# Peptides against a protein of PDB entry 1IK9: the designs that were tried, part 41

Target 1, 211 residues: chain A of PDB entry 1IK9
Amino acid sequence: MERKISRIHLVSEPSITHFLQVSWEKTLESGFVITLTDGHSAWTGTVSESEISQEADDMAMEKGKYVGELRKALLSGAGPADVYTFNFSKESCYFFFEKNLKDVSFRLGSFNLEKVENPAEVIRELICYCLDTIAENQAKNEHLQKENERLLRDWNDVQGRFEKCVSAKEALETDLYKRFILVLNEKKTKIRSLHNKLLNAAQEREKDIKQ
Target 2, 207 residues: chain A of PDB entry 1IK9 as posed
Amino acid sequence: MERKISRIHLVSEPSITHFLQVSWEKTLESGFVITLTDGHSAWTGTVSESEISQEADDMAMEKGKYVGELRKALLSADVYTFNFSKESAYFFFEKNLKDVSFRLGSFNLEKVENPAEVIRELIAYALDTIAENQAKNEHLQKENERLLRDWNDVQGRFEKAVSAKEALETDLYKRFILVLNEKKTKIRSLHNKLLNAAQEREKDIKQ
Target 3, 195 residues: chain B of PDB entry 1IK9 as posed
Amino acid sequence: MERKISRIHLVSEPSITHFLQVSWEKTLESGFVITLTDGHSAWTGTVSESEISQEADDMAMEKGKYVGELRKALLSVYTFNFSKESAYFFFEKNLKDVSFRLGSFNLEKVENPAEVIRELIAYALDTIAENQAKNEHLQKENERLLRDWNDVQGRFEKAVSAKEALETDLYKRFILVLNEKKTKIRSLHNKLLNA

## One batch from the design tools (peptide; aimed at target 1 Y177)

Design b2_p17_7_s1 (made by RFdiffusion4, then SolubleMPNN; from b2_p17_7, 8 letters changed)
Fold by OpenDDE base, seed 1:
Structure b2_p17_7_s1 (fold): chain B 211 residues (1-211), chain C 211 residues (1-211), chain A 17 residues (1-17)
Amino acid sequence: as target 1 above (211 residues)
Amino acid sequence: as target 1 above (211 residues)
Amino acid sequence: MEKEEREKKFKEEKEKF
């Protein structure tokens, strides 16, 4: 089961933070359980897939688009202030919410809730879920932090090997060219020596022909 | 102000999860505020640095060690089950906790609490803190995840550059040796040709002298 | 000595002879 708790303010009680818990299986479209609390009282209702479909039809909205708006309204909590307005009557247990557009507000959904007999149990379960979520997120943070530290070490190691490889390539090229020039110069000196011997031999032969 | 909420079970009410909030400035040693709730009622007390010091002295324990045990007891919540036992009387508002050792339990601390007149406000503030902590931890998780993805990309890029550098070094060495051998062989061929010319010139001169 | 200068020097040494 997926669950989201959000902080909301009711139009009727703007000074009192309320908490809206929505819980569902796989997709919000398949229906959900809504729980509202002010930290003293709690109210719960179940919204079926058929009710969601009917509300979409009544709005003349495509179901997937409607569910997308429901998800924003009910799961974002205090999303960008004032986009969604929440209304609840403690007397009728009627909950409804509106989407505020620039020039118009429209009702996005409405649900009948039931007052919970033991609100303390619902509140305890809600706090437990929050604490469990904090613990899970902390464990994930610690894991990601350790992974970051590992990746940074691995990056530094490869970077250092790369820099050494670049320097070693340049050093190798320089050394090979120096060695090659030395050996070439030896062969060039031998060629020059042999040419001079050949010239001297030709001059001596020309002297021997001239007696 | 630092704050920690933990889940505890009271010896008197083992079936009802209680929540222990501890809040302090800088260090737990400087004193703290304790808040206990069952999701319906709340109790709060302030523990001063002087009371902590007195409890350490009464236990004949070094203050830093005592504060270390307080930190474990009060901030770990359901640490390894059964190490700390929590007791609270709703009638006397007396809260105390014990450390369970293998063969003995001893009282680690005791506090007088006061029943909160508006428990709903305390519970709402506690839930708000949990939701804010979830949001902060989620933002941290998203940041760490993006950083991991960046570090992994940077690692892959450097690794690919390193592999190319290794291959380019080997290719450079091989190419330079091939080119060098070609040039050396040209010079060796020229040396051989000049030697043969010198031998022929010597043979011709020897013929001219015999003639 | 830059790569190009090393290659040039090697080429010049190849051509002088």
Scores: peptide ipSAE 0.043, ipTM 0.840, DockQ to the pose 0.003
OpenDDE base, seeds 2, 3, 4, 5: peptide ipSAE 0.029, 0.026, 0.029, 0.044; ipTM 0.839, 0.837, 0.839, 0.840; seeds 3, 4, 5 fail the geometry check

Design b2_p17_7_s2 (made by RFdiffusion4, then SolubleMPNN; from b2_p17_7, 7 letters changed)
Fold by OpenDDE base, seed 2:
Structure b2_p17_7_s2 (fold): chain B 211 residues (1-211), chain C 211 residues (1-211), chain A 17 residues (1-17)
Amino acid sequence: as target 1 above (211 residues)
Amino acid sequence: as target 1 above (211 residues)
Amino acid sequence: KKKEEEEKRFEEEKAKF
C-alpha cells in the first residue's frame, strides 16, 4: 500500500490546518482510501475504480488525465499556487475539491466520508507513518551521504593517479630523449673519427705518389 | 529551536502508542519542553537547566553524562533494546522514565506535566512538523542523489582520461623507441660504409707499395 | 599537436646528425 499525507485548508475552516491522507494499491486509478483529520476528529471514505471512471466520464475527461489531476490535488498538498480549494461539511460528511484556473473553477471530485468512531487511533497511525517515513528517509540520506563521500575519495584517488600519469609521461619522454641524444652523440663522434682517418690516409697516399 | 518526536510505550497503557516530543534551544542541557500525546490528549512540561543540574547531582552523575542519558532516553525513541521504560499517570500528570540495565533499573528522570486544554492544536503542530521534516529530508535526498550521479559521471570521465593517459604513455614509449632505432641504424650503416672505405684505401696502398 | 611537435623534434635531431 502506498500513502501520502498532505496539509490542506478547508474553505469552511481556514484557520485550522487539516490533514488529508490518501492510501492506494499500486495506482491511484484502482481506487483509494481518503482520510481527513483536524487532530481531534477524523473522517474516512473509500473511492472505487468505478467511481473514478464515472467521475472522469461525467467530466468528459480522459481517465488517465483525470487521475493525473486527482494525483495533483490529493497527493501534492496545496502547492504554493492555491490551485485547489477543499470543502468539507462535518454535518453531511461531504468532501469536495475544486481546481481553480484563471478564468474557470470546476469541481474536480467529491466524496462522501464517514466519521471515524476512534479518531485517536487514526491520528496515532498517521503520526506513526510520518515517523517511519522520517526514519526511512534519514537512513537513505545517511547512505547517500556515505556513498557521496566514497565517490569523492575515489574521484580524488583517480585524479591523483591521472596527474601522476601525465607527469610520468612527460618525464619518460624527456628521459628517453636525453638517453638517445647521448647514444647519437657517441655515434657522431665515431663517424668524425672515421672521416679523419680517411682524410689522413688520402694525404699519406698523395705524399707517396709525389718521388 | 530543535525538536525530536519519538514513539514510546507507557507501562500503564502498553497497547496505545504514545508520542514524546522534546523541544530545546541549541543544547538539551539548557532545558527543554516535553510533550506527551496519545492522539487524543496532550500533556506538556518544561524542564529547566537548574532541574537538569539538580537531577544529575541527586543521581551522583556528571552533568554531561546525565544529559547524554537524557538524550538517549528522550530523543532516540525506544531503541530496539527496550532499555528505557516510561511511566505516566494521567491523574497526577507525573511522568517518569527508568533505565533498565541487566542487574539494575534506576529512575533516570521525572517530570510534572500539565494537561493541554486544546490537544488538537498540539497534535496538528506535531503532524505539521513531521510533514515539514519529511519534505526537508526528501529535498535533501534528491539533492544527494543528484550529487551522487554527478560524482559518478565525474569519476567515469577521470577514469577514462586516466586509461587513455596510460595507453598514450605506452604508445609514446613504443613510438620513440622505433624512431630512435631507425636513426641509430642509419648511423650504424654510415659507420660500416666508412669502415669499408678505410679497408679499401689500405688495400690500394698495399698494392702500390708491392708495386 | 604534441605528436607533431615530437615528430618535428625527431626530424630536427635526425638532421643534426
Scores: peptide ipSAE 0.018, ipTM 0.832, DockQ to the pose 0.003
OpenDDE base, seeds 1, 3, 4, 5: peptide ipSAE 0.007, 0.015, 0.016, 0.015; ipTM 0.831, 0.832, 0.833, 0.832; seeds 1, 4 fail the geometry check

Design b2_p17_7_s3 (made by RFdiffusion4, then SolubleMPNN; from b2_p17_7 with A2K E8K Y10F)
Fold by OpenDDE base, seed 2:
Structure b2_p17_7_s3 (fold): chain B 211 residues (1-211), chain C 211 residues (1-211), chain A 17 residues (1-17)
Amino acid sequence: as target 1 above (211 residues)
Amino acid sequence: as target 1 above (211 residues)
Amino acid sequence: SKKEEKDKKFEEEKAKF
């Protein structure tokens, strides 16, 4: 089962932060359980897949788009733009929420809730879920931090090997050219020596013919 | 101000999860505020630096070591080994906790709490802090994940450059040797040609003398 | 290219002699 807790403000009680818990199985489209609390009282209601389908039909909205709007309202809480307004009557236990656009406000959904007999149990379970989520996210953060430190070390190692390879390639090229020039100069010296011997032999032969 | 919320079990109410909030400024040693709740009632007490020092002296424990044990008890909750036992009387508002070692259990600390008049406000603030902590940890996780993906891309880029550098070094060495051998063989051919001319000139001179 | 510069260095050393 998936769950999301959001902070909301009720139009009827704007000074008291309320908490909206939504729980569902796999997809919000298959229905969900909604729980509202003020930290003293709690109210719970179940919304079925058939009710979601009927609300989408009544709005003349495509079901996937409607469920997408339900996700934004119920799982994000009041986003930074106060795009959603939440209303609740403690007397009728009727919960409804509106999407506020620049030129049009419309009711996005409405639910009948029931007052929970033991709100302390719901509140304790909600706090437990928050603490478990903190612990899970903290363990994930510690893992990602260690992995980032590993990747940074591995990057520095390969970077250092790459710099050494570049330097070694330049040193190799320089050494090979120095060795080549040495051997080439030895061969040039031998060619010059043989040319001088050939010239001397030709000069001696021309002296012997001239008697 | 720093804060930690932990889940605890009271010896007097083992079936009801309690929450222990500890809040402090910079260091636990300078004193802290402790808040206990069951999701319906709340109790708060303040512990001063002087009380912490007195408890450490009464235990004949070094203050830093004592504060280290307070951190383990009050900020970790029941660790996986149930090393700490928590006791609370709702009548006297007296809270105490024990460290359970294999051969010795001892009282680590004791605090007088006061019942909060509006527990719903404390509970709402506690839930708000949990939700804010979840949001902060989630943002940190998303940042670390993006950084991890960046570091992995940078590692793969440098690794690919390193492999190309290794291959380019080997190709360079092979090409330089091939070119060197070519030039060396040309010089060897010229030396052989000059030697043959010198031998032919010597043979002609020996024929002219025998003639 | 780095290859053409190497070719030129080898041909220059070949031509000196």
Scores: peptide ipSAE 0.018, ipTM 0.828, DockQ to the pose 0.003
OpenDDE base, seeds 1, 3, 4, 5: peptide ipSAE 0.016, 0.018, 0.018, 0.018; ipTM 0.828, 0.827, 0.828, 0.827; seeds 1, 4 fail the geometry check

Design b2_p17_7_s4 (made by RFdiffusion4, then SolubleMPNN; from b2_p17_7 with A2S E8K K9R Y10F)
Fold by OpenDDE base, seed 2:
Structure b2_p17_7_s4 (fold): chain B 211 residues (1-211), chain C 211 residues (1-211), chain A 17 residues (1-17)
Amino acid sequence: as target 1 above (211 residues)
Amino acid sequence: as target 1 above (211 residues)
Amino acid sequence: SSKEEKDKRFEEEKAKF
């Protein structure tokens, strides 16, 4: 089962932070359990797939789009723009929420809740879930941090090997050219020596012809 | 102000998860506020630096070591080994905790708590703190994940440049040797040509002398 | 290209010889 807890403000009680818990199996479209608490009392209701389908039809909204709006309202709370307004009557146990657009406010959904007999158990379980989620997220953070440190070391090691490879390539090119120049100079000296021997032999032959 | 919330089990109420909140400014050694809740009632007490110093002295324990044990007990809850046992009387509002070692159990600390008049406010604030901590940890996780993906790309880019540098070094060495062999072969051909001219000149001179 | 510059450098050294 998946769960999300959010803070909401009720229009009737704007000074008291309420907590909205939504629980579902795989998709919110298949239905969900909603729990509201003020830290003293709790209220719970179940919303079926048929109720979600009926509300989408009543709104003349495509079901996937409607479920997308339910996710934004119920899983994100007010959000950064107070786009959603929440209403609850403790007398009727009727919960409803509205989407506020510039020119139009409309009811997005409405649920009948039941008052929980033992709200302390619901509140304890909600706090337990928050503490478990904190511990899981901390373990993920520690893992990601260690992996970041590993990747940074591995990057520095490859960068250092790359810089050494660049330097070694330049050094190799320089050494090979120096060695080649030495061998070429030896061959050039041998060519000059052979030319001098040819010139001397030609001069001796010209002396022998001139007697 | 720093804060930590943990789950604890009271010896008197082992079936009901309690929550222990500890709040402090910079160090636990300078004192702290302790809050206990069962999701319906709450109790709060303040522990001063002088009380911590007195308890360390009464235990004949070094203050830093004693504060280290307080951190393990109060900020980690039971921990993985149930090393700490928590006791609370709702009648006397007396809270105490023990460290259980194989051969010795000893009281690590004791605090007088006061029952909170509005426990719902304490519970709401505790849930708010948990939800804020979840949001902060999620934002840190998303940041670390993006940084991990960046570091992995940067590693792959440097690794690919390194492999290209290795291949370019080997190709450079091979190309330089091939070019050098060509130039050496040209010089070797010129040396052979000059030797043949010397041999021919010597043979002509020997013919002119025999003639 | 780095190849043409190497070719030119090698031909310049070849021409010294």
Scores: peptide ipSAE 0.018, ipTM 0.831, DockQ to the pose 0.003
OpenDDE base, seeds 1, 3, 4, 5: peptide ipSAE 0.016, 0.017, 0.022, 0.018; ipTM 0.831, 0.831, 0.833, 0.831; seeds 1, 4 fail the geometry check

Design b2_p17_8 (made by RFdiffusion4; failed a check: the pose's geometry)
Pose (drawn by RFdiffusion4):
Structure b2_p17_8 (pose): chain A 207 residues (1-76, 81-211), chain B 195 residues (1-76, 83-201), chain P 17 residues (1-17)
Amino acid sequence: as target 2 above (207 residues)
Amino acid sequence: as target 3 above (195 residues)
Amino acid sequence: DEETEDKLRELSDEAFE
């Protein structure tokens, strides 16, 4: 059981703001209850599933396509106008295309015997919604703070692993360099003794 | 300017639910407006910064401690009473085995309740809208952080596994380069022996 | 691999100089 409460402007009353409450079960296609309130009175109407299918036929529209129009218009490039007569309780709305507009929906609403009960329930639903949302935003705020920390933690763990690697790398190279260079000292020494022995042979050939 | 709308029950009408709307600027300490509505009529009252502190004196409570009790009682066990004839509103606190009057307000019936009710409903719808948008922004950040974390965690796995492959990999190379030096040294020694 | 070997050779040259 779902519902949407939207504010709307009636052409015959651009001064005051009205509220439209639409409620259904699962989908709009299966039917819906619509309630209009000015904060004092309330007018209600019902639209059955069969009435929706018929209206879609009378409008030469694919049924799902028609329900889509109802969703854009009632549940809040698509321009819609709303009219209501307190004298007749007739409620209709049109979709305004280029130079051509058309009747999209019409409802004969009935003035409610207990407006206050309807208005109180509506406000109550809104307050419950505000409440459920805050609890959710709080749950997400905490999850947010947990992740901000879990990242900073592992980020530090990362920097440490990298810094440990660099310290170990330079440490290993330092040892290597020492050993390698000791050998080079031997090579140079041997190499020079050899040269010396070559120059000595060369001197005996020459004298 | 902030506000809180609470659903309450009056002692003289546990059947019907009323709505209490409290509005203020910065802190309740500087005064506030309280409105009571049953969805048909509405009663309002203004409580000045002067009256609040005055009440903090009659009680002998620090203006802070006193405002604290109001926040708990009015912004949501607290009991509420209202007489439509006198427009007098008062509420009490109920502890184990005792209760006491905590405060009262002389409210006045509002001339255009529908206007008040409409503004209240409008506020709730805006709040729902703002809250749903924040739920989205925080939902995405929760996603970005989840992804960013997996990234770094992966970097950590790769980095640690590298530090553990370093000693073994570098030592092999060192053996290779070292074996080259020794070969040279041998050759040289052998040549020297030649002569 | 070869680049690490060359680096070790160059470091040995430089340290020796």

Design b2_p17_8_s1 (made by RFdiffusion4, then SolubleMPNN; from b2_p17_8, 11 letters changed)
Fold by OpenDDE base, seed 2:
Structure b2_p17_8_s1 (fold): chain B 211 residues (1-211), chain C 211 residues (1-211), chain A 17 residues (1-17)
Amino acid sequence: as target 1 above (211 residues)
Amino acid sequence: as target 1 above (211 residues)
Amino acid sequence: DEEKIKELEKKVEEAEK
């Protein structure tokens, strides 16, 4: 089961933060359980896939688009844009929410809720879920932090080896060229010496012929 | 202000999860506010630095060690080891907790709490704090994940460059040696040719003298 | 790396010979 808790403000009670819990299986499209609480009382309702389909049809909205709007309204809390307005009557237990566009507000959905007999249990379970989520996210953050530290070390190690390899390549090239020049110069000196000996021998022969 | 919320079980109400909130400034040693709730009622107390010091003295425990035990008891929840037992009387508003060692249980601390007049506000604020903490931890998690992915890419890039550098070093060395051998062989051939010319010239001169 | 350098030095010496 998937769950999302968000804070909302009701038009009827703007001074009291309410909490909206939505619980579903795999997809919100398949239906969901909605729970509203003010930290003292709680109200719960179940919305079926058929009700979601009917609301989409009544709105002349494609079901996937409608579910996308439900997801934004019910799972995001009122984001910083106040795009969604929530209304609830404690007397009728009727919950409805509106999408506020620039020129048009429209009702996105409405649900009949039932007052929970033991709201303390629902509130405790909600707090437990929050604490579990915090613990799981903390453990994941610690893991990712350790992994990042490992990757940074591994990167530094390879970077250092790479820099050493570059330097060693340049040094090797320089050393090989120095050695090559030395050997080449020795061979050039030997060639020059042999050439001079040949010239001297030729000059001696030319002297012997001239008598 | 720092805060920690944990779930606890009271000896008097083992079937009902309670929540223990501790709030402090910088260090727990400087004093703290403790709040207990069952999701319906709430109780709050303030513990001063002087009370912490007095409890440490009464226990004949070093203050830093005592604060370390308070931190484990009050900020960790009952970890999987049930090392801490919590007791609360709703009638007297007396809260106390014990450390259970293998052979000895001892009272680690006791606090007089006061029943909160508006527990719903305390509960709402507690839930808000949980939701804020979840959002902050999620944002941190997403950041760490992106950084992890970046570091992994950077590592792969450097590793690939390093491997190419190693291969290029080996290829360079091989190429330089091949070129060196070619030039050296040319010089050796020239030396051999000059030496043969010298030998031939010497043999011709020896013939001319015998003639 | 040192062994490869030594092996290469040996090849140079053999080529000098």
Scores: peptide ipSAE 0.013, ipTM 0.831, DockQ to the pose 0.165
OpenDDE base, seeds 1, 3, 4, 5: peptide ipSAE 0.015, 0.013, 0.012, 0.012; ipTM 0.831, 0.830, 0.830, 0.830; seeds 1, 3, 4 fail the geometry check

Design b2_p17_8_s2 (made by RFdiffusion4, then SolubleMPNN; from b2_p17_8, 8 letters changed; failed a check: the pose's geometry)
Amino acid sequence: DEEIIKKLEEETEKAFE

Design b2_p17_8_s3 (made by RFdiffusion4, then SolubleMPNN; from b2_p17_8, 12 letters changed; failed a check: the pose's geometry)
Amino acid sequence: MEKLKKEMEEKVEKAFE

Design b2_p17_8_s4 (made by RFdiffusion4, then SolubleMPNN; from b2_p17_8, 12 letters changed; failed a check: the pose's geometry)
Amino acid sequence: DKKKIEELEKATEKAFE

## One batch from the design tools (peptide; aimed at target 1 L184 N185 H195, target 1 (a further copy) K187)

Design b2_p18_1 (made by RFdiffusion4)
Pose (drawn by RFdiffusion4):
Structure b2_p18_1 (pose): chain A 207 residues (1-76, 81-211), chain B 195 residues (1-76, 83-201), chain P 18 residues (1-18)
Amino acid sequence: as target 2 above (207 residues)
Amino acid sequence: as target 3 above (195 residues)
Amino acid sequence: SMFEEDAEEIEAMLAELE
């Protein structure tokens, strides 16, 4: 059981703001209850599933395509107008295309005997919604703060692993260099002794 | 300007639910407006910064401690009473085995309740709208952080596994280069022996 | 690269023997 409460403007009363409450079960296609309130009185109507299928036929529209229009218009490039007569309790709305508009929906609402009960329930539903949301935003705020920390933690763990690697790398190389360079000393020494020995033989050949 | 709308029950009508709307600027300490509605009528009252502190004196409570009790009672065990004839509103605090009057307000019946009720409903719908938007923004940040974390965690796994492959990998190379020096040293030595 | 250069120097010195 779902519902949507939207504010709307009636052409015959652009001054005051009204509220539209639409409630259904699963889908709009299966039928819905619509309630209009000005904060004092309330008018209610029902639309059965069969009535929706018939209205779609009378409008030359694919049923799902028709329900889609109802969703855009009632559940809040698509321009819609709303009219209501307190004298007749007739409620209709049209979709305004280019130079051509058409009746999209019509409801004969009935004035409610207990407006206050309806208004109180509506406000109550809204307050419950505000409440459920805050609890959710809080749950997400905490999850947010947990992740901000869990990242900072592992980020530090990362920098440490990298810094440890660099210290170890330079440490290994330093040892290597020492050993390698000691050998180089030997090579230079041997090489030079050889040269010396060659120059000595050259001298005996020359004298 | 902030406000809180609470659902309450009056002692003289546990059947019907009323709504208490409290509005203020910055802190309740500087005064506030309280409105009571049953969805048909509405009663309002203004409580000045002057009256609040005055009450803090009659009680002998620090203006802070006193405002604190009001926040708990009015912004949501607290009991509420209202007489539609006198428009007098008062509420009490109920502890174990005792209760006491905590405060009262002389409210006045509002001339255009529908206007008040409409504004209250409008506020709730806006609040629902803002809250749903924030739920989305925080939902995405929760996603971004989840991804960012996996990234770095991966970098950490790769980095640690590298620092464990380093000693072994670098030592092989060192053996290779070192074996080359030795060979040279042997060949030189052999040449010296030639001569 | 330091070690390659050292290897080149060693090769240059050995070429003096020849």

Design b2_p18_1_s1 (made by RFdiffusion4, then SolubleMPNN; from b2_p18_1, 9 letters changed)
Fold by OpenDDE base, seed 1:
Structure b2_p18_1_s1 (fold): chain B 211 residues (1-211), chain C 211 residues (1-211), chain A 18 residues (1-18)
Amino acid sequence: as target 1 above (211 residues)
Amino acid sequence: as target 1 above (211 residues)
Amino acid sequence: SEFEKEEEEIDKLESELE
């Protein structure tokens, strides 16, 4: 089961933060359980896949798009743009929400809820879920932090090896060329010396032929 | 202000999860606000630095060690070992907790609480804090995830450059030696040819002198 | 000969470099 809790403001009680819980299996389209609480009272309703389909049809909206709007409204709460307005009557237990666009507001959905007899149990379970989620996220955070520290060490180690390899390559190339030039110069000097000896021997022979 | 919420079980109501909130400034030793709730009622008390000092003295415990035990008891909840037992009387509003060791249990601390007139406000604020903490931890987790992905890319890039540098170093060394050997062999051949020409010229001169 | 010694020294340098 997936679950999301969000803060919402009701038009009827703008000074009192309410909490909207939505719980579903795999996809919100398959239906969901909606729970509303003010920290004292709680109200719950089950919304079926058929009700979601009917609301989409009544709106003449494609079902996937409609479910996409439901997801934004119900799982994000009133985002910072107050694009979604939530209404609830404690008397009728009728919950409805509207999408506010620049030039038009329209009802996105409506649900009948039931007042929970034991709201304290629902509130305790909600707080438990929040604390569990905090603990899970903390454990994930600690894991990611340790992995980040590992990756940073591994990066520094490879970077240091790479820099040493570059420097060693340049040093090797420079040393090999210096040694090569030295040996080559020795051989060039020997060749020059032998050529001079050959020239001298030829000149002496030409002198010996001329007595 | 620092804050921690934990689940606790009261000896008087073992079937009902309670929530213990502790709020403090910088250090728990400077005093703290304790809040207890069952999701319907709430009780709050302020514990001063002087009360903490007095409890430490009454226990004949070093203050830093005592505060260390308070931190374990009040901020962790009943850990999996149930080392800390929590007691609360709704009638007297007296909260106390014990440390259970193998052979001895002892009272670690006690506080008088006051019943909150508007528990819904305290509960709403507690849920708000949980939701804020979830959002902050999610944002931190997303940041750490992105940083881990960055570090992994950077590691792969440097590793690939390092491997290329190693291979290029080995290839360069091998190529330089091959070229060096070729040039040296050419010079050796030229020196051998010049020596043979010198030997032949000397032999011809020796023949001309014997004539 | 001095030449053969220089060849041997180069051949040794080659072998130390392999």
Scores: peptide ipSAE 0.026, ipTM 0.827, DockQ to the pose 0.114
OpenDDE base, seeds 2, 3, 4, 5: peptide ipSAE 0.027, 0.026, 0.027, 0.026; ipTM 0.827, 0.827, 0.827, 0.827; seeds 2, 3, 4, 5 fail the geometry check

